Peptides against a protein of PDB entry 9IZ0. Designs and how they scored, part 70

Target 1, 345 residues: chain A of PDB entry 9IZ0
Amino acid sequence: ITCLGSNGHTYKQLVKGGNDDLRQDAVMEQVFEQVNGFLRSYRKTSQRNLSMRTYKVIPLALKTGVIEWVQDTIPLGEYLDSAHKVYHPKEWSLSTCRKLIAEKQMEDLETRLKVYDLVCRHYRPVFRHFFLESYADPVQWFTTQTNYARSTAVASVLGHVLGLGDRHGQNILIDKTSGEVIHIDLGIAFEQGKKLPVPECVPFRLTRDVVDGMGITGVEGVFRRCMEFTLETLRREEDSLLSVLEVLRYDPLFSWLISPLRRMKKQKMQLENFNQPESGNITTDASRDPKIQRNNVSGESEAERAILKVRQKLSSTLSVEASVGELIRIAQDPSYLALMFCGWS

## One batch from the design tools (peptide; aimed at target 1 D166 H168 P197 F341)

Design b2_p25_6_s4 (made by RFdiffusion4, then SolubleMPNN; from b2_p25_6, 20 letters changed)
Fold by OpenDDE base, seed 4:
Structure b2_p25_6_s4 (fold): chain B 345 residues (1-345), chain A 25 residues (1-25)
Amino acid sequence: as target 1 above (345 residues)
Amino acid sequence: EEEEKEREKEREERLKKLVEKLLKE
């Protein structure tokens, strides 16, 4: 839809309907706005204009809302699939890579590492070309690549701290004007990605293409330093951040747990991407009510555990540099990426 | 259309054999 603003400008809006709970997105966007306040308050982050890019989410009902249509964006995964075909036309297709990883998903770590390495050798990074193609002016190129590295650093720290899941290439938009990343579909948070059929094992998305977009320095320099400054800011504002999350603990509309429906939807999407023939005999033996041991872990106890995990991630036991160094290491570790649904790109 | 599907299937099967070979090395 197109809305006329009170300022006389027309804004494109996406009306999203269906089973997607936009309340989760709206709440996470509110948390990001609070964090953006913290980032503006500290010299080290403010001087670099560090922020999590946000978009307007207006929940209209339990499962419907209006999302700001972010103009001049492209999903990272859409760009990468297109660019890979252009720059590496002799390499494997994304579908081939997915199929091979899928066929070996039940194998041991050693086999999965070999498959991951093989896929990596036949699907090389291309994301550097986004900046080279889009920004002919060297100053604009450097600025946008810097903005990308900065925004990715902020999103990586926040993604880790808040335990954001489902960070696949379709849920990360690139702003073509600024080079900044915009994270969308925020409905998997507080480490609920570990409860997916393919568990998320990395703290944030730092795949080879995500790194390739940072230019010749990769994770070193702008990205690492901006992660450090962001984490330093969040550690200083720990009590403020935790207070925001405590308000959400008492929000009856906020879900600290992945909904069974969303889990099933993700499971289906994962299975469909595996091209596993429907072995038609999933007899839904509807008669065994799985006693879902509702472990009556009250929604409060899950919220409390989530907040405790946020606090633990903000712990000053390690230096900021050591903590960021370890996060970057884990996020790039083949032993984790080989276990992911799409860890190679 | 059918010939293209067969070529794609043969290509997948060759790729699968190549992967199985490379995983044994």
Scores: peptide ipSAE 0.082, ipTM 0.661, DockQ to the pose 0.019
OpenDDE base, seeds 1, 2, 3, 5: peptide ipSAE 0.024, 0.000, 0.073, 0.024; ipTM 0.549, 0.258, 0.647, 0.532

Design b2_p25_7 (made by RFdiffusion4)
Pose (drawn by RFdiffusion4):
Structure b2_p25_7 (pose): chain A 304 residues (1-257, 299-345), chain P 25 residues (1-25)
Amino acid sequence: ITCLGSNGHTYKQLVKGGNDDLRQDAVMEQVFEQVNGFLRSYRKTSQRNLSMRTYKVIPLALKTGVIEWVQDTIPLGEYLDSAHKVYHPKEWSLSTCRKLIAEKQMEDLETRLKVYDLVCRHYRPVFRHFFLESYADPVQWFTTQTNYARSTAVASVLGHVLGLGDRHGQNILIDKTSGEVIHIDLGIAFEQGKKLPVPECVPFRLTRDVVDGMGITGVEGVFRRCMEFTLETLRREEDSLLSVLEVLRYDPLFSWLGESEAERAILKVRQKLSSTLSVEASVGELIRIAQDPSYLALMFCGWS
Amino acid sequence: SAEELKELREKAREEPTLEALEEYA
């Protein structure tokens, strides 16, 4: 539902009747805003202008809340389905991949990896072409690319820290003229998903297409640097963060999918921010564990 | 739709069965 504005600008409101965890999304957005404040009160984490982008959430009811449909965007999942067909029509469709993996579900590890390797060989990455031929001449394109890399890196580090759940393309919106990514529908949090009926391996969203969209350079450069600066900044302001997560713990609003998984979850948050391992080594291990095909094969259908 | 696809995916995740994956496909 799109309304005009007194200043003359239209605002789009996405109202949902489905039982999306909009209250959890709201509290998560509050945490994200406070994180943006942390990144704002520091030198390195603000020269890059890095921020975990937040979309305003106004949940009138958990089942029937209303959120801000962000200014003109194309969701990642709804995108690169058309781009896959247009750019690579010869290669296999999502139908062949999907249920072919469906056949993979009951198979062993080697079979799962083999079929995944085959399908991934068939379906070359295509998201790299969104930033080309869409935005503008090269300066704006590069600014958009670095904005996407930064925003996705910060969102991914924060999601791994807070154990964010679903990370399919249907839950990712790319801005367009700016390039900052907006994660949507973050209902599953504090390590909720991996422990699904169907298990997962990857801690944060990192497919082949996503790393192809970061540029010619994969996730080694601006992405890693932004991630590691984010990790160090989050560690330096760790006390305030755990304070925020504690106040989340003591209220019966945040979903942590008496004693609760929330305690263990924040302990794991502390471990993830623990200074025992160097931050650079932590970022390296995170990139490896999110990029390796062995982990990616078991994730789920698609996710090429 | 996107919401329907999401639900189908959630279903396929909740029910690790072949039929749920076929519906998702």

Design b2_p25_7_s1 (made by RFdiffusion4, then SolubleMPNN; from b2_p25_7, 11 letters changed)
Fold by OpenDDE base, seed 5:
Order: sequence, then structure tokens, then C-alpha cells
Structure b2_p25_7_s1 (fold): chain B 345 residues (1-345), chain A 25 residues (1-25)
Amino acid sequence: as target 1 above (345 residues)
Amino acid sequence: SLEEEKKLLAEARKNPTLEAYERLA
């Protein structure tokens, strides 16, 4: 919808209806604004304009709200699918790559690594072209690529610390004006991505295309340094961040768990994306709601475990450099990426 | 100078090399 503001400006608004809990998005955006406060307080982060890009979420009802439409954005996955067809028209389609990975989903790690490597050889990175195409001016090109690396670094640290899941290419927007990343659909947090049918095993999305967007320096330039400064800031503000999360512990409407409905929706979307022939008789016999034993893990016990896990991730046991080095290593490790739904791009 | 920086950026954009980026750092 388009809304006329009291200032006479027209704003595009996305009315999101259905099963998506916009309250979780709104709460996570509030956490990001607090983190942005911390990033502004420290010279190392403020001098680099480090921030998590936020968007306005107004929850109107239990599962309905208005999202401020982030103007001038494109989903990363939409750009990548288009760009691969342009730059590598002889390579495999995204659907072919997805199918091959899916066909081996139940196989051993060695077999999954072999198919992942094969897919990687037939689907090469292209995301550097976003900056080259969109910005003819060299200053704008370098500035936007730098902003991308900076914003990706902040989002990677914060996404790891908060355990953000479902970081697929449709849930990561690129701002065409600034080059910054905008994370959307924040309803899988606190490591609940590990409970998906295809478990998320990486701390954040650092696929080959995500790295290709950083330019020739890849992770070793602006990205690594900005991750280090971000993690240093979050470690310094540990008690402040934990205090913000403790407020959520007492919000009866904040879900620390992935809903069974959201899990089923993600499973269906995964199956549809694999072009598995409709074996017609998936009667959604709603009767086989697997009694996933609601292990009556009280929502409080899940919140406590989540907060403890955040504290563990902020631990100063390792240096900032060592911790960031390990996160970057794990996020790029083929042994984890080969297990992902789309680890090649 | 700002003009030298723009030339270095224009070079780095046309031929992205580690050396070209090191000159911009």
C-alpha cells in the first residue's frame, strides 16, 4: 500500500499478512537499534559508520503488520540468479544446483562435499558485478562496495551473536543507493535455524558470492577489520546487550522457539525449490502433526539458554582477532557449506 | 590529491588487483 504521511510525503508500505510474526521482526529491530547505539558510542565503529541497517516494523495484530518498504532494494538472491544467467550463461541453473544438492542431502559428508565442489565449479561467483554495473563513478563504486563490506561485517557478527537463522538470499536485501545489506524476516533467532529440516551450521552467510561482493580483498580487507571492531564493541557492551535481551525474556509475545508452522512452511519452501516431482499424495494429512513432544521446556528455560549462549559468544577467552578468524573460517568451511540449503552462492 | 585518488579508484575499478587496492588503503 502507499500511505500519505502527515508531512505530505508518500511512503510505500508493505502490509504483511499471514503466518509471519512481525512482532519478532519488530523486537529484533529494537535490539539492532540498541546495538547501533553501542556502535555509535565507540570511535573505532563510529568513524566507520558501522551499523546494522534497520527498517520500521509496526505490528498491527498477532501476525499482521506494516513494514516500511525499504525503497531502492533488491534481494541478494534475485540479483545473483539474474547475474549468473548474464555473466555465466553456460553454467548450471540455480535449480540444477539445488536439485543436485538435494539429491545428496541424506548422503555422507564426503559425498556431499563432492557434489558441493561440483556445483561450485559450475556456478561461479558474480556479486562483484553488482557494484561494477550499478556505479559507473569510481568513487561511488568504491564507497558502495566498502559500505557493503562494512554492513555485512556488522550483520555477520550480530547475526552470529543473536543466532539469526534463515539468512538465505531472499532475506538479505541490498540497498542500491548505499550498497548496504538489510536483513529481513528475523523470526528465526537464537540458533533456532539448527532446528530447520536442513540445519543451519554456519554462524552467518559468508558464501562465495557474499565474499565476491567485497572485491579483490575478499574477507581480508574492510570486512575482517569491521567484524573485529564490531565484536570488540559488543564485548564491551556485553552487560548492556544482555540487559536488552533480558527484557525480551519477560515479553510473553516473544517466541524464543521456531513455531511448528514456520518450520513446516520452510520445509515446504525447501521441497518446492528442489523441483521434486509432486508425488501427488502428500495429502497434508494434518493428523500427522508429528507429536514433536512439546517437551515442556518452559519459554523461560529457552530464553535463559539463549541468553547464556549469547554470553558464551561474547566471551573474551579468545582475542577478538582469533574469534573473528575462527568465525570467518567456519562460515567459509566447505564441510559446513556443503550441508546448507544453498551454500555455494 | 582528490584527482590522484580518483585516478587510482578508476584504475582499481578497471583492473582490480591487490596492488591497486593497497594503494587506496
Scores: peptide ipSAE 0.245, ipTM 0.842, DockQ to the pose 0.014
OpenDDE base, seeds 1, 2, 3, 4: peptide ipSAE 0.236, 0.205, 0.228, 0.223; ipTM 0.837, 0.822, 0.837, 0.833

Design b2_p25_7_s2 (made by RFdiffusion4, then SolubleMPNN; from b2_p25_7, 12 letters changed)
Fold by OpenDDE base, seed 5:
Structure b2_p25_7_s2 (fold): chain B 345 residues (1-345), chain A 25 residues (1-25)
Amino acid sequence: as target 1 above (345 residues)
Amino acid sequence: SLGEQKALLAEAKKNPTLEAFEKYA
């Protein structure tokens, strides 16, 4: 929809209806605004204008709300699918790559690694082309690529600390003007991605294309240093961050668990990739609500476990550099990436 | 000057170096 603001400006807004819990998005955006406060207060992060890009979410009901339309954006996955066809027209299709990974999803690590490596040889990174093609002016090119590396670093640290899941290429927008990343659909947090039918096992998205977008430096230089400064800020503000999360512990509207419906939707999407389209009208008789044994793990016990995990991730047992180095290693490790859902590539 | 900065960045766009990016880290 398009709304006229009280200031006379016209705003595009996305009305989201259905089964998506916009309250989780709204709460996570509030946490990001608090973190942005910490990043603005700390000299090393403030001097670099480090921030998590946010968007306004107004929940209207339990399952309906209005989201700010982020103008001049493209989903990372949409850009990558188009760019791979242009720059690598002789390589495998994304559908072929996803099929091969999906077919081996239940196999051992060695088999999955072989398939992942094979797919990687036939599907090369292209995301560097986004910056090369979008920005004719060298100053704008360099600024936007720097902004991309900085925003990706902030999002990677914060995504790890908060345990953000479901970071597939459709849930990451690229701002075409600034080069910054915008994370959307924040309904999988506090490591609930590990409870998906195919568990998420990487701390954040650092796929080959995410790295390729950083240009020749890759993860070195801007990205690594901005991760370090972000983690240093979050460690400094640990008590402040934990206090924000403790307020959410008592919010009856915040779910520390993945919704059963979101889990079922992800499970269905994972199963549909295994079945050839036999034209069978599976009338999904929606009437068999599987009695999800609500293991009455009190929402409080899940919140406490989530906060304890955040505290553990902010631990100063390792240096900032060592912690960031290990996170970058794990996020790029083929042994972890080969275990991800076929839609992660 | 702004022109010299644009020239240096145009060169950095052609031949990206780690040092060029490190200045903005």
Scores: peptide ipSAE 0.021, ipTM 0.328, DockQ to the pose 0.014
OpenDDE base, seeds 1, 2, 3, 4: peptide ipSAE 0.016, 0.016, 0.006, 0.020; ipTM 0.347, 0.334, 0.316, 0.368

Design b2_p25_7_s3 (made by RFdiffusion4, then SolubleMPNN; from b2_p25_7, 12 letters changed)
Fold by OpenDDE base, seed 1:
Structure b2_p25_7_s3 (fold): chain B 345 residues (1-345), chain A 25 residues (1-25)
Amino acid sequence: as target 1 above (345 residues)
Amino acid sequence: SLDEEKRLLREAKENPTLEAFERLA
């Protein structure tokens, strides 16, 4: 839908309907807006204009709403698939890589590492070309690449702290104007990604292409420093952030748990993206929709666990530098990336 | 100068090296 705003600007709006819980997205965007307030309040983050890019989510009902469509964006995965065909036309297709990883999903870590290495050798990073070729002016190139590294750093810290899941290349948009990342589909949070059929093992997405977009300095440049400043800010504002999350504890519309239906939908979408024939033994025993007795007690206990986990991630037991160093290490570790659905790009 | 900054940025874009980025830091 295209809407005329009260300011006279025309906005493209995406209407989502069906089973997509836009309330989860709306709540997470509100958390990001509060965090952006913290980032603006501290010199180290404000001087760098550090922010999580947000988009307006207007839930019209539990499962319907209007999302502000961010214009001039591209999904990271769409860019990478197209660019990889251009720059590496003799390398493997994304579908081939996906198939090989999926075929070994039930194998041991050693076998999965060998397949991951093989895929990595046949699917090389290309994301540097987004910045090099999309921006003719060197100032625009440097600015947009810097904005990318900054926004990725903020999103990485927040993604870790809030336990954001399902951070695949279709859920990460690149703003073609600013180079900033925009995270969408926020319905897997508070480490619920670990409950997916392919458990998420990394704190945030820091794949080879995500790093390649940072330029020659990779993670050791703007990215690391901006992660450190972001984490320092969140540690200072721990009580404020926890207070925001405590408000969500009392939101009866917010789900701290991934619904079985959403888990199955995400699983099906993952399998469909493999072009694997439906192995017909997913008995969608649709008959046992276990009455989501939201045992209010279970939801409250999970909210408490989630908040405690956020507090633990903000712990000052390690320095900011040590904590960021460990997060970057884990996020790039082949032993974790080999376990992911798409850890190679 | 603005012209020197633009020169360094061109060099860094055309030949992305650590040394080229260190000159921009």
Scores: peptide ipSAE 0.177, ipTM 0.799, DockQ to the pose 0.013
OpenDDE base, seeds 2, 3, 4, 5: peptide ipSAE 0.136, 0.175, 0.171, 0.169; ipTM 0.775, 0.807, 0.791, 0.796

Design b2_p25_7_s4 (made by RFdiffusion4, then SolubleMPNN; from b2_p25_7, 12 letters changed)
Fold by OpenDDE base, seed 3:
Structure b2_p25_7_s4 (fold): chain B 345 residues (1-345), chain A 25 residues (1-25)
Amino acid sequence: as target 1 above (345 residues)
Amino acid sequence: SGSEEKKLLAEAKKNPTLEAWERYA
């Protein structure tokens, strides 16, 4: 819908209804607004304008709400599929790569690594071309690429700390004006993504194309430094962040568990991404197995475990530099990327 | 000067090498 504001400006609004629970997204956006407060208060992050890009979510009911339409954006995955066809027209299609990874999903790690390497050799990174071609002015090119690396660093730290899952190319928007990343569909938080049929093994998305967008310095430039400053800020504000999460523990609208419906939707999307035939029986029996329902892990026990994991991730046992170094290593490790449905791009 | 910075960035954009970035950074 298009709304005229009292200020004479026209705003686009997306009304979502049906099966998408917007309450989780709205709560996570509120957490990001608080974190953005911490990033603005700390000199090292404030001087770099570090923030998690947010979008307004107004939940109207259990499964309905209004979302601010993010103008001038493109999904990362949409850009990458289009750009790959332009810059590497002789390489494998995305569908061929997905099929080959899916055909080997039940094989050992050694076989999966060989297939991942083969896919990587036949599907090369292209995301550098977004910045090179979209911005004719050199200052705009440098500014947007820097903003991309900065926003990706903030989102990567927050993604790890808050256990944000399902960070695939359709859930990451690129702002064409600023070069910043915008994370959407935030309904998998606090490591609930590890409970999916294809579990999330990486702390955040740092695939070859995500790195290629950072330019010639890759992860060793703006990205690493901005991750360090972000993590330093979050460690300093640990008590403040934990206090925000404790409020969510008692929020009756927030679910610390992935809903059965959302699990089924994500499972279906994962199976579709693998081009696996819908074996109609597996989706029905997994919902009917009373043992899967009978782990009544109270929402309270999951909240306590989630807060404990956040505290552990904010631990000062390792330096900021060592912690960021390990996160970057794990996020780029082929042994984890080979296990993903799309770890090559 | 802002003209010199713009020239360095123009070089870095045309030839994305570490040397071009090091001259700017």
Scores: peptide ipSAE 0.174, ipTM 0.805, DockQ to the pose 0.013
OpenDDE base, seeds 1, 2, 4, 5: peptide ipSAE 0.140, 0.123, 0.162, 0.168; ipTM 0.781, 0.773, 0.795, 0.793; seed 4 fails the geometry check

Design b2_p25_8 (made by RFdiffusion4)
Pose (drawn by RFdiffusion4):
Structure b2_p25_8 (pose): chain A 304 residues (1-257, 299-345), chain P 25 residues (1-25)
Amino acid sequence: ITCLGSNGHTYKQLVKGGNDDLRQDAVMEQVFEQVNGFLRSYRKTSQRNLSMRTYKVIPLALKTGVIEWVQDTIPLGEYLDSAHKVYHPKEWSLSTCRKLIAEKQMEDLETRLKVYDLVCRHYRPVFRHFFLESYADPVQWFTTQTNYARSTAVASVLGHVLGLGDRHGQNILIDKTSGEVIHIDLGIAFEQGKKLPVPECVPFRLTRDVVDGMGITGVEGVFRRCMEFTLETLRREEDSLLSVLEVLRYDPLFSWLGESEAERAILKVRQKLSSTLSVEASVGELIRIAQDPSYLALMFCGWS
Amino acid sequence: TVEEAREEADEAIEEALEELEERAE
């Protein structure tokens, strides 16, 4: 529902009747805003202008809340389905991949990796072409690319820290003229998903297409540097963060999918921010664990 | 009771799977 504005600007409101966890989304957005404040009160984490982008959430009811449909955007999942066909029509479709993996579900590990390797060899990455031929001449393109890299890196590090759940393309919106990513529908949090009926391996969203969209350079450069600066900044302001997560713990609103999984979840948050391992080594291990095909194969259908 | 419990568990698994398939689409 799109309304005009007194200043003359239209605002789009996405109202949902489905039982999306909009209250959990709201409190997560509050945490994200406070994180933006942390990144704001520091030198390195603000020269890069890095921020985990937040979209305003106004949940009138958990089942029937209303959120801000962000200014003109194309969701990642709804995108690169048309781009896949237009750019690579000869290669296989999503239908062949999907249920072919469906045949993979009951198979062993080697079979799962083999079929995944085959399908991934068939479907070359295509998202790299969104930033080309869409935005503008090169300066704006590069600014958009670095904005996407930074925003996705920060969002991914934060999601791994807070154990964010669903990370399909249907839950990622790419801005367009700016390039900052907006994660949507973050209902599953505090390590909720891996432990699904169907298990997962990847801690944060990182497919082949996503790393192809970061540029010619994969996730080694601006992405890793933004991730590691984010990790160090989050560690330096760890006390305030755990204070925020504690106040989330003691209220019966945040979903942690007497004693609760929230305690163990924040303990894992502390471990993830623990200074025992160097931050650079932590970022390296995170990139490896999110990029390796062995982990990617068991994730779920698609996710090429 | 056992049969009913199996059916309910399978349905819950199938519903979670269908949700995932819809998300993957």

Design b2_p25_8_s1 (made by RFdiffusion4, then SolubleMPNN; from b2_p25_8, 13 letters changed)
Fold by OpenDDE base, seed 2:
Structure b2_p25_8_s1 (fold): chain B 345 residues (1-345), chain A 25 residues (1-25)
Amino acid sequence: as target 1 above (345 residues)
Amino acid sequence: ELEEELRERLEEIEEALRRLEALAA
């Protein structure tokens, strides 16, 4: 829909129906706004303008809401598929890579690593070209690449701490104006991604293309330092962050668990992406809502476990540098990436 | 000669970019 603002400006809005996800998105966006408050108050993060990019979500009903249209954005996965065809036209298609990984999904780690390495050799990173194509001015190029690395660092720390799942290339938007990342579809949080048919084993998305966008230093320099400052801020504000999450414990509409419907939808999308080319507008008529009697007792126990895991991730047992170093290592480890749905780009 | 000069200039630019990224961190 298009709305005329009181200021005379026209705003595009997406009306989304039929998904329980909008309330989960709205709650996660509220958590991000609180974290952005902490990032603005802390000198090391404020000086770098570190923030999680947010978008407005207005839930109208359990399954209906309005999402702000994020202008001038592109899904990371859409850009990467298009750019790979341009810059590496002799390499394998994304569909070929997906098929080869899929065919070996039930095999041992050694076999999966061999196929992952083979795919990586025939599907090279291209995300550096986003910045080179979009910004002819060297100052704009450098500024937007820096903003990308900073924004990705904040999103990576928050994604790890909050256990954000389903971070595929269609759920990560790139702002074409700023170079910042915008995470969408936030309905898999608190490590519920580990319960997907293909379990998520990485703390955040740090694939070869995500790194290729960071410039000549890759994960070293801007990205690593901004992760460190973000984690230092979150450790300092641990009690404040936990207090925000405790409010969610008492929200009867918040779900600490992945919904069976969302799990089934993701299972279908994973299975269908193994068999069919991308073109199908699957209007899945989500009409049959099984009345899941939420046993309140199970919800409180899962909320407490989720909050405990957040606290554990904010532990000062390791230095900020050591913790960030280990997170970066795990997020780039082929032994984890080879197990992912799309770990090569 | 020209290829070697272009390589040296590229290496200089890359090192300048690494330093600039380190200052932006």
Scores: peptide ipSAE 0.179, ipTM 0.709, DockQ to the pose 0.010
OpenDDE base, seeds 1, 3, 4, 5: peptide ipSAE 0.137, 0.117, 0.133, 0.079; ipTM 0.689, 0.676, 0.685, 0.647

Design b2_p25_8_s2 (made by RFdiffusion4, then SolubleMPNN; from b2_p25_8, 16 letters changed)
Fold by OpenDDE base, seed 5:
Structure b2_p25_8_s2 (fold): chain B 345 residues (1-345), chain A 25 residues (1-25)
Amino acid sequence: as target 1 above (345 residues)
Amino acid sequence: EEEEEKKKKEEELKKALERLERLAL
């Protein structure tokens, strides 16, 4: 919908209804705004304009709200599917790759690694072409590629620290103007992605296509350094960040756990994306939710465990460089990527 | 000859881009 604001500006808004917990997205966006305050306060991050891109979420009811439409964006996965067909028309389709990985999902790691390597050889990275196609001016090209690497670095550190899950190519938007990443659908946080039917084993998405967009230095340029500066800032502001999360501990509207319904919906979407092209009308009639007994795992005990994990991720036991080095290593490790739903792109 | 000159120009361009990316750090 398009709304006229009291300031005379027109705003495109997405009215989201159904089973999506927009309150969780709104709370995560508030955490990102606080983190953006920290990034603006420190010289090393402010000089580079480091920020997590945010969008406005207004929760209206338990499962209804208004989201600001992020204009001039494209989902990473949509771009990659289209670009791969153009630049590598003789390689395998995304559907073929998905099928082969799924057929081996229950096999041992060695078998899954062999299939992952096979898929990688028949589905090559293309994301560098986004910048080459979108920006004819060399200065704009370089600036937007740099902004992408910076934005991805902030999102990677913050996504790891907060345990942000469900980071597939449809939940990562690219701003066509700035090259920055916008993360959407924030309802899987605090490592609840490990409870998905296909568990998330990487700290953040650093697939071959995510790296291909970083330019010629890949992870060893702007990306690594911006991760280091971001983690240094978050370690310095540990007490401030933990204080923000402690406020959420007492928010009765914030869910520290993935809802069984959201888990089932994501499971169904993961399974359906194997068999049919996206027919966008999943009108699941929400009228007969069986009373899922909330097993009284005290939401307080889950919040405490989540905050403890955030503190552990901010630990100064390793240097910033060593911690970032290990995160980059794990995020690119084939032994983890081969276990993902889509670890090859 | 032409392929070797092309490969040399590609490697020079690569080094120039790596330097430019280091200046953007």
Scores: peptide ipSAE 0.233, ipTM 0.741, DockQ to the pose 0.011
OpenDDE base, seeds 1, 2, 3, 4: peptide ipSAE 0.195, 0.232, 0.253, 0.207; ipTM 0.726, 0.741, 0.759, 0.725; seed 3 fails the geometry check

Design b2_p25_8_s3 (made by RFdiffusion4, then SolubleMPNN; from b2_p25_8, 13 letters changed)
Fold by OpenDDE base, seed 4:
Structure b2_p25_8_s3 (fold): chain B 345 residues (1-345), chain A 25 residues (1-25)
Amino acid sequence: as target 1 above (345 residues)
Amino acid sequence: EEERKRLEEEKKKEEALERLEKLAE
């Protein structure tokens, strides 16, 4: 829809209808705005204009809302698919790569690593071309690539700390004007991504294409330093951040758990993306296994566990540099990326 | 060559920020 603002400007808005609980997105955007407050208050982060890019979410009902249409954006996955066809037309298609990874999903780690390496050799990084194509002016190119590395660093720290899941290339937008990343579909948080049919094993998305967009310095430039400053800010503001999350503990509209319906929807989307024919009768009627003790772990006990995990991730037991170094290492580890739905790009 | 020059400019800008940070302490 297009809305006329009180300022006389027209705003495009996406009306989401259906089964998506926009309340989860709206709450996570509120948490990001609080974190953006901390980033603005701390010298090392404010001088770099570090922020999580937010978008306006107005939940109208449990399953309906208005999302700000972020103009001049492209999904990372859409850009990468198009760019790979242009720059590497002799390499494997994204569908071929997905198929090979899917065919080996039930195999051992050694076999999955061999397939991941094979896919990586036949699907090379191209995301550097986004900046080279879009910004002819060297100052604009530098500014946008720097903004990309900075925004990716903030999103990586926040994504880890809050346990953001479902960080595939369609849920990460690139702002074509600023080069900043915009994370969407925020309803898988607090490590609920580990409960997906393909469990998320990385703290954030730091695939080869995500790194290729950082330029020649890769992770060792602006990205690492901005992760360090962001984590330092979040450690300083630990009590403030935990207080924000404690308010969510008592929000009856906030779910600390992935809904069975959302899990099933993501399962279908993962299967469709694998081009596995629906072998009809896996109506695994998850209703009938009586040994799923639904530990009615009260929503309170799940919130408490989630908050405890956030506190543990903000622990000062390791230096900021050591903590960031380990996060970067894990996020790039082939042993984790080979287990992911799309760890190669 | 252009990418190398760009990296040198990036490094100079971040070193300038770090110098500004140290001057503000």
Scores: peptide ipSAE 0.030, ipTM 0.627, DockQ to the pose 0.010
OpenDDE base, seeds 1, 2, 3, 5: peptide ipSAE 0.012, 0.016, 0.000, 0.000; ipTM 0.384, 0.369, 0.330, 0.273; seed 5 fails the geometry check

